# Peptides against a protein of PDB entry 7RZF, part 124

Target 1, 358 residues: chain A of PDB entry 7RZF
Amino acid sequence: PFQEEHLKQLYKIVPIKDIRNLYVTFPIPDLQKYYKSNPGHYLGHLIGHEGPGSLLSELKSKGWVNTLVGGQKEGARGFMFFIINVDLTEEGLLHVEDIILHMFQYIQKLRAEGPQEWVFQECKDLNAVAFRFKDKERPRGYTSKIAGILHYYPLEEVLTAEYLLEEFRPDLIEMVLDKLRPENVRVAIVSKSFEGKTDRTEEWYGTQYKQEAIPDEVIKKWQNADLNGKFKLPTKNEFIPTNFEILPLEKEATPYPALIKDTAMSKLWFKQDDKFFLPKACLNFEFFSPFAYVDPLHCNMAYLYLELLKDSLNEYAYAAELAGLSYDLQNTIYGMYLSVKGYNDKQPILLKKIIEKM
Target 2, 358 residues: chain A of PDB entry 7RZF as posed
Amino acid sequence: PFQEEHLKQLYKIVPIKDIRNLYVTFPIPDLQKYYKSNPGHYLGHLIGHEGPGSLLSELKSKGWVNTLVGGQKEGARGFMFFIINVDLTEEGLLHVEDIILHMFQYIQKLRAEGPQEWVFQELKDLNAVAFRFKDKERPRGYTSKIAGILHYYPLEEVLTAEYLLEEFRPDLIEMVLDKLRPENVRVAIVSKSFEGKTDRTEEWYGTQYKQEAIPDEVIKKWQNADLNGKFKLPTKNEFIPTNFEILPLEKEATPYPALIKDTAMSKLWFKQDDKFFLPKANLNFEFFSPFAYVDPLHSNMAYLYLELLKDSLNEYAYAAELAGLSYDLQNTIYGMYLSVKGYNDKQPILLKKIIEKM

## One batch from the design tools (peptide; made by RFdiffusion4, then SolubleMPNN)

Design b2_p16_3_s1 (from b2_p16_3, 9 letters changed)
Fold by OpenDDE base, seed 5:
Structure b2_p16_3_s1 (fold): chain B 358 residues (1-358), chain A 16 residues (1-16)
Amino acid sequence: as target 1 above (358 residues)
Amino acid sequence: ELKKLLEEKEKARLQI
């Protein structure tokens, strides 16, 4: 485990690839024994959230960050890390101190709100769905994975341990949050802009880096992180499926889509799933407009309309994706294509949201 | 998808 001398350190790392990354790392206790409550997953879900009022949403609004990942990472036996990793813009590379301040403001928001049982329940439900409807893996890879995780889980739980949450443990969530403090931080900035500014070389890969102590004044700024009123907990995810009923095959089920509705304004084709037997559907809509491709002006207007529509739907996209729903919007020479895919139970909700924004 | 994006990001992390 890292000693106190290894904390409050900044690493400036030169990558081989042209990448800009920030890693904010906290040493945490080994949480392996707490897999049934998985407090690191709870915190990773919130810190890594992409919805309105999230850490990523605010950092994107500043133009500093493209992507964010939060979560626990294995160390050696007896310790783990919690890591917040962001992809930095060129501007974000100049604002690393402020980015980390926003991370601590969000963590402070999580402390102020306290552990939320409903958020744990959503994580539990999402993971249960992911387990129940898990895709088939290649046997060789799957067997090797299972053999590896047998070192960590009881034999009877080895298939479920990575997925099924059983216990809400607010005490463990708070315990991990108490480790996410500025005094426990290790920061790594990865950028080619540090080329020729390093004084050390890593032994195994020859990676050039510089190590610096983070100034006590910067640590104090992060310790005094206030509540930023822009940060909010996510709303309840309305897209989480609850009904998984598979309807019986119709006696006259066709191997191809059958025309089930024909009107002056719409045609509807339907094909029941006869192969996968999953509680999933694919809804595909082709909208026809005689104006979509009449001239370059109308074509560009139709393009701009869809880009604006996609942007207006971003608030739902992440929550839908977490719940195993997706949508796609494309311009066609005839008009517009919409696809909605995933668990069928909440597809009407997502479809309604899309139509309300159209 | 998120798990694949995490695995691809983890594979990118294993090279640093």
Scores: peptide ipSAE 0.006, ipTM 0.484, DockQ to the pose 0.024
Fold by OpenDDE base, seed 3:
Structure b2_p16_3_s1 (fold): chain B 358 residues (1-358), chain A 16 residues (1-16)
Amino acid sequence: as target 1 above (358 residues)
Amino acid sequence: ELKKLLEEKEKARLQI
C-alpha cells in the first residue's frame, strides 16, 4: 500500500499517443467485502455524473475537460483506489490545480449533503435493469470471467454480485468519502508537452516521467476547498424504466413495416418485434425540408442547428443513456434524421424533451 | 493502452 511518502505526489508522464489526461488517485480500503452496498459505485456515479451541477458540467463550461470518469479500481489484495480521470483540453492542461480544486469542492458538496438513499435506489434500479436485460456474452469469455470472480463471491451470488445492490450503507459511503482528501492524493498528468522535461524512465515500458512533490500551499488550497454553489446533486433520473411489459404479438403482424398512418404532413410505419421480445423500441424520424440542402449557407445552418441542439440535450442524454435510452441526430440531404432507441417505457419522455428543445 | 499501462504501472509501483 502507498505509504505517506507516496502521497501528495505529482507525476508528469510522456505518452506515446497524443493524449492529455489527468488521473487523481486516492488509496482506499478494500471494498470487495461490501459488494452488496458498493459504496465506491455510489461515489463513482455522483463524481462521474454528467448532468446539471455535476463536476464534469462545470469543468466543461470552463473549457478544461472533455470527459470525466470516477470510480473504484482494484489494487492488490487488501487495498483499492478511487480514481478520478479526466480528458484534458490544451487549456485544461494549464489549469490542473484549479481542476483538482473543483474536484475537492464537489467532494466537499457530497460531504455536506451526506449519503442519499434515493441515489442508492436509482443505482440499485439501474443495475437491476442491466442485470435483467444483460446481453449474451461469448461463452469462453463469460466462463473465464465467472471463474475469476468465484474467488471473491459466494457461488450462489457469483452471477448477481457485480450487479445487484442490496444494502444502503451510508456509513461506508462516508468512510470512502473521508479517504478522498488532499492529504491522500496522487496526481498523474499525461501529456506530450512534458517531452524533454522528464528526469526518470520507467523500468518496464521505458515511459519517461517526472516526479514532484505537490507544494504544501497547493495541498492547503485543496484542503480549504469551499462549497461551490454551482455544484448540485443530480435530480432524479426520470428515464429509469419501471414498466417492462411486452405487448402480445398482433395476429396480423407483418414481417415488414406496415404503413399505419398516412397524412399530408406525415407517414408512420410500424413493425412489431417478432424476434427478440424485449421491452425496447426504435423510433426513427425523418424530417424533410426543401431548405436543408438548397445551398452551402443553408447546409451549414442546418449543421450548426443540430450541433447546438445536441449540445443543449447533453445533460438529458446522459441521464437517458444511464437508463438504457439513446438518441441520434443527423443532417441528411433532405433534412434531419432523429432516432430514439432503448426501453420503450420512458421513450416518450426523452422524445418530448428533444422536441421541446427543437 | 495507456490506461492499462498506468494501471500496470500503478500495480507495479504498488508491489514495491
Scores: peptide ipSAE 0.005, ipTM 0.421, DockQ to the pose 0.017
Fold by OpenDDE base, seed 1:
Structure b2_p16_3_s1 (fold): chain B 358 residues (1-358), chain A 16 residues (1-16)
Amino acid sequence: as target 1 above (358 residues)
Amino acid sequence: ELKKLLEEKEKARLQI
C-alpha cells in the first residue's frame, strides 16, 4: 500500500513509443470480496462513459483527449487501484492540470447525485447478457484464466463471479468514491516531450522518469472542484436486450438467403439462423444512388455525408455498443452500405435512429 | 469493452 509520502506525486515518463498518456491513479481497498456488488465496476462504468454529459465528451469537446478508460485494477494482495487513463492530444498535454480538474468535477457530480440503483441494474443486466451469450474462448487461454481466478472465488461461482452482479451496495460505492480525492492521487504523464528532462531510471525496463511532488496549490484547486453543469449522468440505455426468444426453424428454411420481396424499389433476402441459434441478427442494407459516384464532387459529398451521419450517431453508438449492438456505414461506388448487427431485440430501435438521422 | 481496452492497453504498457 502507498503511504502518504507516495501520494500527491507526479511522474513524468519517457515512452519508447510515440504516445501521450495520462494516468490518474487512486489507491483503494481490496474490492475482491465485494465481487457480488462490484462497486469499482459501477464507478468505472460512469467515469468511463462516452455518452452526452460524460467526462470523455467534455474532454473531447476541448480537443484535449481522444480516449478515456476508467476502472479498478489489481495491485497486490490486499489493495487495488482505481485508474483513469486518457490518451492525450498535443494540446491536452499542455492542459493536464485542467483535465484532472474536470475528472474531479465529474467525481463531485457523482457524489452529489449519489449511488443510482437503476445504473447498477443496467450494469447487472449487461453483465448477465454478456455471461449468457459469451463467445467460445480458446481452451488454453480460458483454462489458464479459470485456474488463476480459482484463488479468488468459490469453485461454484468461479464461472459467474466476473459477470453476475447480485447486490446493490450504495455504501461500498460511496466508500470507493471517497477514495477518489486529490489528497489520494498519483499522476503519471507519458510523453516523449520529457526526453532529456528526467533524473531517474526504472530498474526493470530502464524507463526514464522524473518524480515531482504536486504543488499544494494544485491539490487545493482540485479539492475545490465545483459542480460543472456540463456533466450529467447517462440516460437509461434503451438498447439493453430483454427478449432472447429464438424462433423455431422454419420447415422450408434454405441453406442460402431466399428472396422474400422483389419490387421495383427494393429486394429483400432472408436467411434464418440454422447453425448458431442465438438471439442475434445481421441486417444489411445497400442503398443505390446514380449520384454517389457520378463525378469527384458527388463522390466527396457522399463521403462527407456519411462522416456527418456517423458524427450525428455518436450519441447512440456507445450505448448500442455497450448493449451488444453495432452498426457500420460505408460508401460504395453504387451508393451506401449500412449494417446493423447484434442482439435482435433492440435492433429496430437502433435502425430507426439511424434512419431518422439519414 | 472497458476491460478489453484495459487489457490491450496493458499489453501495450508492458512496453513502456
Scores: peptide ipSAE 0.007, ipTM 0.497, DockQ to the pose 0.023
Fold by OpenDDE base, seed 2:
Structure b2_p16_3_s1 (fold): chain B 358 residues (1-358), chain A 16 residues (1-16)
Amino acid sequence: as target 1 above (358 residues)
Amino acid sequence: ELKKLLEEKEKARLQI
């Protein structure tokens, strides 16, 4: 495990690829024995959330970060890490201290709100859905994976342990959250901008880096992170499926889409699933407009309309994606195309939200 | 997806 001398360190790393990344790492206790509660997954879900009032939403609004991932990572036996990783913009590379301040403001918000059982329940439900409808893996890879995880889980739980949550443990969430403090931080910044500014080489990969102590003033600034009123817990995910009923195959089920409605304003084709038998559907809509492609101006207006529509739907996109729903919007020479895919139960909710924004 | 994104980002992280 890292000793105190390894904490409050900044690493400036030169990548081979042209990438800009920030890694904010906290040493945490070994949580392996707590897999039934998985407090690191709870915190990773909230810190890594992409909805309104999330850490990523605020950092994106400032133009500093493109993507964010939060979660636990295995170390060696007896310790783990919690890591917040962001993809930095060029501007974000100049604001690393402020980005980390916002991370601590969000963490402070999580402390102020305390552990939420409903958030745990959503994580439980999402993981149960992911387990129940897990795709078939290649036998070789799956067997190797199972053999590896047998070192960590009882034989009877080896298939479920990585998915099925059983226990809400607010005490463990608070315990992990208490380790996410500025005094425990290790920061790594990965950028080509550090080329020629490093003084060390990593032994195994030859990676050039510089190690510096984070100034006590900066640590104090992060310790004094106030509540930022822009940060909010996510709303309940309305897209989590609860109905998984598979309708029986119709006696007259056609191998191809059948035209089931024909009107002056709409045609509807339907094909029942006869192959996968999953509680999933694909809804595809083609909208026709004689103006969509009449000239370059209308074509660009139709493009801008869809980009604005997509932007207006971003508030739902992440929650839908977590729940195994997706949508796609495309310009066509005839108008626009919309697809809604995933678990059928909550597709009407997503479709309604899309139509209300159109 | 989140696990795949974590695994793909872990694979990307093991290349750093």
Scores: peptide ipSAE 0.006, ipTM 0.482, DockQ to the pose 0.023

Design b2_p16_3_s2 (from b2_p16_3, 9 letters changed)
Fold by OpenDDE base, seed 1:
Structure b2_p16_3_s2 (fold): chain B 358 residues (1-358), chain A 16 residues (1-16)
Amino acid sequence: as target 1 above (358 residues)
Amino acid sequence: ELEKLLEEKKKVRLSI
């Protein structure tokens, strides 16, 4: 565990690659024994959320951050870290103090709202779906992984322990939130802009860095982080599947798509799954328009339309992706292509939202 | 996915 001398530190690191990253790290207790409640996953889900009112949404709106990841990471034996990692823009590199202030404002919002059982239930349901319908892994990699985690979990739970949430523990969520404070922070900024400005070299990889104490004034600014009214908890994820019924294979099921509807305005092809027997579907739509590629102006308008449509769907894209749904929108020389893939149960909801934005 | 992104970025062993 880090001593007080290792807290409130700023590391300026020179990367080999042209990357700009911020790591905001908090030492936390070892949460391994709490795998059934997984309070670090709950917090990582909220802090790393990409929907409206999220931390990432605000930081993107300012042009400071491209991506955000939040979650627990193993440290050494007997302690962990909670890490918020962001990919910085060039502008974001100049606003690191303000970015971290927004992180603490979001954390303060989580404290003010308190632990939400419905959020835990969504995490539980998502993880249960992910476990139940997990893709086949390469046997060698899977066996090696299982052998490694046998040190942490009972043999009877080793397959489920990383996925199945069982217990809502608001006390543990609050305990972890209490560690996410400015007085417990370690900050690392990774940028080539620090080249020639470092005074230390890392022993193992020769990485050049500078270590500085974070000024008390800056710590105090972060400690006084107010409630920012732009930050909101996510809405309930309407895309989480609940029906996993697999319809029986039809007696007349063909190995190829069959034409099941033929009209002047539409053709519909259908193929039942005869191989995987999963509660998943692929919906593919090709829209034809004589105007899509008639001239350069119409081509550019069709392109711009799809970019605007994608932008208008961003609020749903993340929630759908978490629930194992995806969509794709492409321009074609004949018009537009739409694909919706994933669990069949909530595909109609996503499809409806796409069509309503069109 | 958040965990997978943490796993892919694990290759940058920052010894911090």
Scores: peptide ipSAE 0.014, ipTM 0.460, DockQ to the pose 0.022
Fold by OpenDDE base, seed 2:
Structure b2_p16_3_s2 (fold): chain B 358 residues (1-358), chain A 16 residues (1-16)
Amino acid sequence: as target 1 above (358 residues)
Amino acid sequence: ELEKLLEEKKKVRLSI
């Protein structure tokens, strides 16, 4: 475990690849025994959220960050880490202190709101769906994985322990949040901009780095992180499937799409799944407009329309993706193409949201 | 997916 001397440290690391990354790391207790509640997953879900009012949404709006990942990582026996990792823009590399301030503002928001049982329930439901409809793994890889996790879980739980949440433990969530403080932080910045500015070399990989203490004034600035009114908890994910019924194959099921509706304004083809037997569907819509490609102006207007539509749908995109739903919108020479894919239960909700924004 | 994203990023073995 890290001692006090290892905390409040900044590492400037030279990568081999042209990458810009920030790692904000907190030492946390070993949470392995708490796998049934998985407080680190709860916090990773919120800190790593991409919806409106999220940490990533704010950092993207400033042009500082492209991607964000939050979660627990195994350490050695008896301790873990909580890591917030971001992909930095060139501008974000200049604003690392402010990025970390925003991280602590978001963490402060989580403290102020307290643990939310509904968020835990969503994590539980999402993980249950992921477990139930998990793809087949290669036997060799799967066996090796199971053999590895037998050290951590009872034999009877080894298949479910990584997925099935059982216990809401607000006390453990608060305990982990209490470790996510500026006084416990380790910061690593990875950028080629540190080339020729390092004084140490890592023993195993020869990675060049510089280690510096974070100034006490910067630590105090982060400790005094206020509630930023831009940060909000996510809304409930309306796209999480609850109905997994698989309808029986129709007696007259065709191996190809059948025309089931033919009108002056619409044609509809349908094919039942005869292979996978999953509670999933693919909805594909082609919209025709004689104006979509009539001239360069209309073509550009149609393009702009779709870009604006996509932007207006970004609020749903992440929540839909978490729930195993996706959509695609494309310009065509005839008009527009829309695809909605994933679990069929909540596809009508996503489709309705798309149509309401159109 | 989140785990896979963490695993693909694991190739940057920052031996922290």
Scores: peptide ipSAE 0.008, ipTM 0.450, DockQ to the pose 0.022
Fold by OpenDDE base, seed 3:
Order: sequence, then structure tokens, then C-alpha cells
Structure b2_p16_3_s2 (fold): chain B 358 residues (1-358), chain A 16 residues (1-16)
Amino acid sequence: as target 1 above (358 residues)
Amino acid sequence: ELEKLLEEKKKVRLSI
């Protein structure tokens, strides 16, 4: 485990690839024994959330961050890390201190709200869906994975332990949150902009880096992170499927799409799944407008319309994706194309949201 | 595969 001299350190690292990344790392206790409650997953879900009032949403709004990942990582035996990783913009590289301040403001918001059982229940439900409908893995890879995790889990639980949440443990969530403090932080900034500005070389890969102590004034600034009113807990995910009923195959089911509705304004083709028998559907909509591609102005307006529509739907996109729903919107020379895919149960909700924004 | 098979199958055409 890191000692005090290893904490409050800043590493400036030169990558081989042209990447800009920030890693904010906290040493945490070994949580392996708490796999049934998985407090690190709960925190990773919230810190890594992409919806309105999330950490990522605010950092994106400032133009500082493209992507964010939060979660636990295995360390050596007897300790783990909680890592917040962000992809930095060029502007974000200049605002690393403020990005980390926002991280601590969000963590402070999580402390102020306390552990939420409904959030745990959503994580439980999402993981149960992921387990139930898990794709077939290659046998060799799967057996090797299972052999590895047999060291950590009882034989009877080895298949479920990584997925099935069983226990809401607010005490463990609070315990992990208590480790996510500025005094426990290790910061790594990865950028080619540090080329020629490093003083150390890593022994194994020859990675050039500079190590600096984070100034006490910066640590204090992060310790005094106020509640930022822009940060909010997620709303309940309305897209989580609860009905997995598979409708019986129709007696007259065709191997190809059948025209089931023909009107002056619409044609509908339907094909029932006769192969996979999953509670999933694909809805494809082709909209035809004679104005969509009539001239360069209309073409550009149609493009801008879809970009604005996509932007207006971003609030739902992440929640839908977590729930195994996706949508796609594309311009065509004839108009536009909409696709809605995933679990059929909540597709009408997502479709309604799309149509209400159109 | 499922996606490709399903993409070919449910077309709603709306003429505006």
C-alpha cells in the first residue's frame, strides 16, 4: 500500500500515443470480500454517470473533458484503488486543478446525500439483466477467467459473484467515500505536452515522467470543496427492463418481413424473431421528405436539425444505454432514419421521448 | 448478427 510520502503526488507522464488523460487515484481497502454489496460499483456508477447533473456533464459543459470513467481497480493483495479517469481536451489540460476540484465537489455531494437504496436497486437490476442475457464467451477465455476468479469466490457463486448484488451496505459505501479525500490522492496527467519537461524515466518501459508534490494550498482548496449546485443525483432510470416475456412464434411467421400496415402516409413491415428468442426488438423508421435534399440549404438545415435533436436527447441516451437500449439518427438523401434497438419492454418510452423532442 | 438480421426486417416508412 502507498505510504504518506506516496500520497498527494502529481505525475506528469509522456505517452507514446497522442493522448491526454487524467488519472485521479485513491488507495482503498480490499473490497473483494464485499462483492455481494460491491460499494465500489455503486460509487463508480454515480461518479461515472453521464446524465444531467453528473460530474461528466459539468466537465463537458466547460469544454475540459470528453469522457469519464470511475471505479475500483485491483491492486496488490490487501488493497485496491478507486480511480477516476478522464479524457482531457487541450483546454482541460490547463484546468486540471479545477477538474479535480469538481471531482471533490461531486464526492462531497455524494456524502451530503448519503447512500441511496434505490440507486443500489437499479445497479442490482442492471447487473441481473446483464447476467441473465450475457453473451456466449469463447470457452477457452471463459474457463481461464473462471479459473482465475475461483481464488476469490466460493465455487457455488463463481458464476454470479461478478454480477449479482445481494446486500445494500450503506456503511461500506460511506467507508469508501471516506477514502476519496484530497489527502489520499495520487494524480497522473498523461500528455505529450510534457515532452522534454521530465526528469525521470520508468524502469520497465522507459516512460518519461516528472514527479511533483501537490502544493498544500491546492490540497486545502480541494479539502474545502463546497457543494456545487450544478451537481445532482441521477433521476431513476425509466428504461430498465422488467418484463422479459418472449411472445410465442406466430403460426404463419414468415422468414422475411411481412407488410402488416399500408396507408397513404406509412408502410409497416414486421418480422418476428424465429432464431434468437430474446426479449429484444429493432425498430427502424425511414422518414421521407421531398424537402430534405432539394438544395444545399435544406440539406444543411436537415443536418443541423438532427444534430440538435441528438443533443437534446443526450440526457436520455446514457440511461437508455445502461438499460440495454440504443437509438441512432441519420440523415438520408430522402429524409431521415431512426433506429431504436434493445430490450423491447421500455422501447416505447424511449421512442416517445424521441418523438416528443422531434 | 441479431442486429443485422433485425435491421433488415422492421422498416416503418413514413412519407412526409
Scores: peptide ipSAE 0.008, ipTM 0.440, DockQ to the pose 0.022
Fold by OpenDDE base, seed 4:
Structure b2_p16_3_s2 (fold): chain B 358 residues (1-358), chain A 16 residues (1-16)
Amino acid sequence: as target 1 above (358 residues)
Amino acid sequence: ELEKLLEEKKKVRLSI
């Protein structure tokens, strides 16, 4: 376990690849025994959220961060880490202290709101869906994975332990949040900009790095992180499927899409799944406009329209993706293409949201 | 998913 001397440290690391990453790491207790409540997953879900009022949304709005991941990571036996990892822009590399301040502001927001049972329930439901409809893995990889996790879980639970949440433990969530403090932080910045500015070399991979203590003034700045009014808990994910009923195969099911509606303004083809038998659908819409490709101006206007539409849908994209829904919007020479894919239960909700933004 | 994204990005074995 890290001693106090290992805390409040900054590592400047030279990568082999041209990458810019920030790792904000917190030593936490070993949570493996709490896999049924998985408080680290709860916090990772919120800290790593991409919706409105999220940490990532704010950091993206400033042009500092491209991606964010939060979660627990195994350490040595008897301790773990909670890690917030971000992909930095060139500008973000100049604002690392402010990025970390925003992380602590978001963590402070989580403390102020307290543990939310509905968020746990969403995580539970999402994980249950992921387990139930898990794709077939390659046997060799799967067996190797299972053999590895047998060291951590009872044989009877080895298949479910990584997925099935059973217990809401607000006490454990608070306990982990109490470890996510500036006094308990380790920071690593990975950038080529540190080339020639390092004084140490890692023994195993020859990675060049510099270690320095984080100044007490910076730690105090992070300790005094206020409630930033831009940070909000996510809204309830309306896209989480609850109905998994597979409709019976129609007696006259054709091997190809059948025309089920033909009007002057619309044609509808339908093909029932006769192969996979999953509670999933693919909705594909082709919108025809004779004006979409008339001239370069109309083409550019159609392009700009779709870009604006995509931007207006960003608030739903992440929540839909978490729920196993996806959409795609493309310009065509004839107009526009829309695709909605995934679990069929909440597709009408997503489709309605798309149409309302159109 | 976030944990899986960490696993896929884990190829940056920062042996820190």
Scores: peptide ipSAE 0.014, ipTM 0.472, DockQ to the pose 0.022

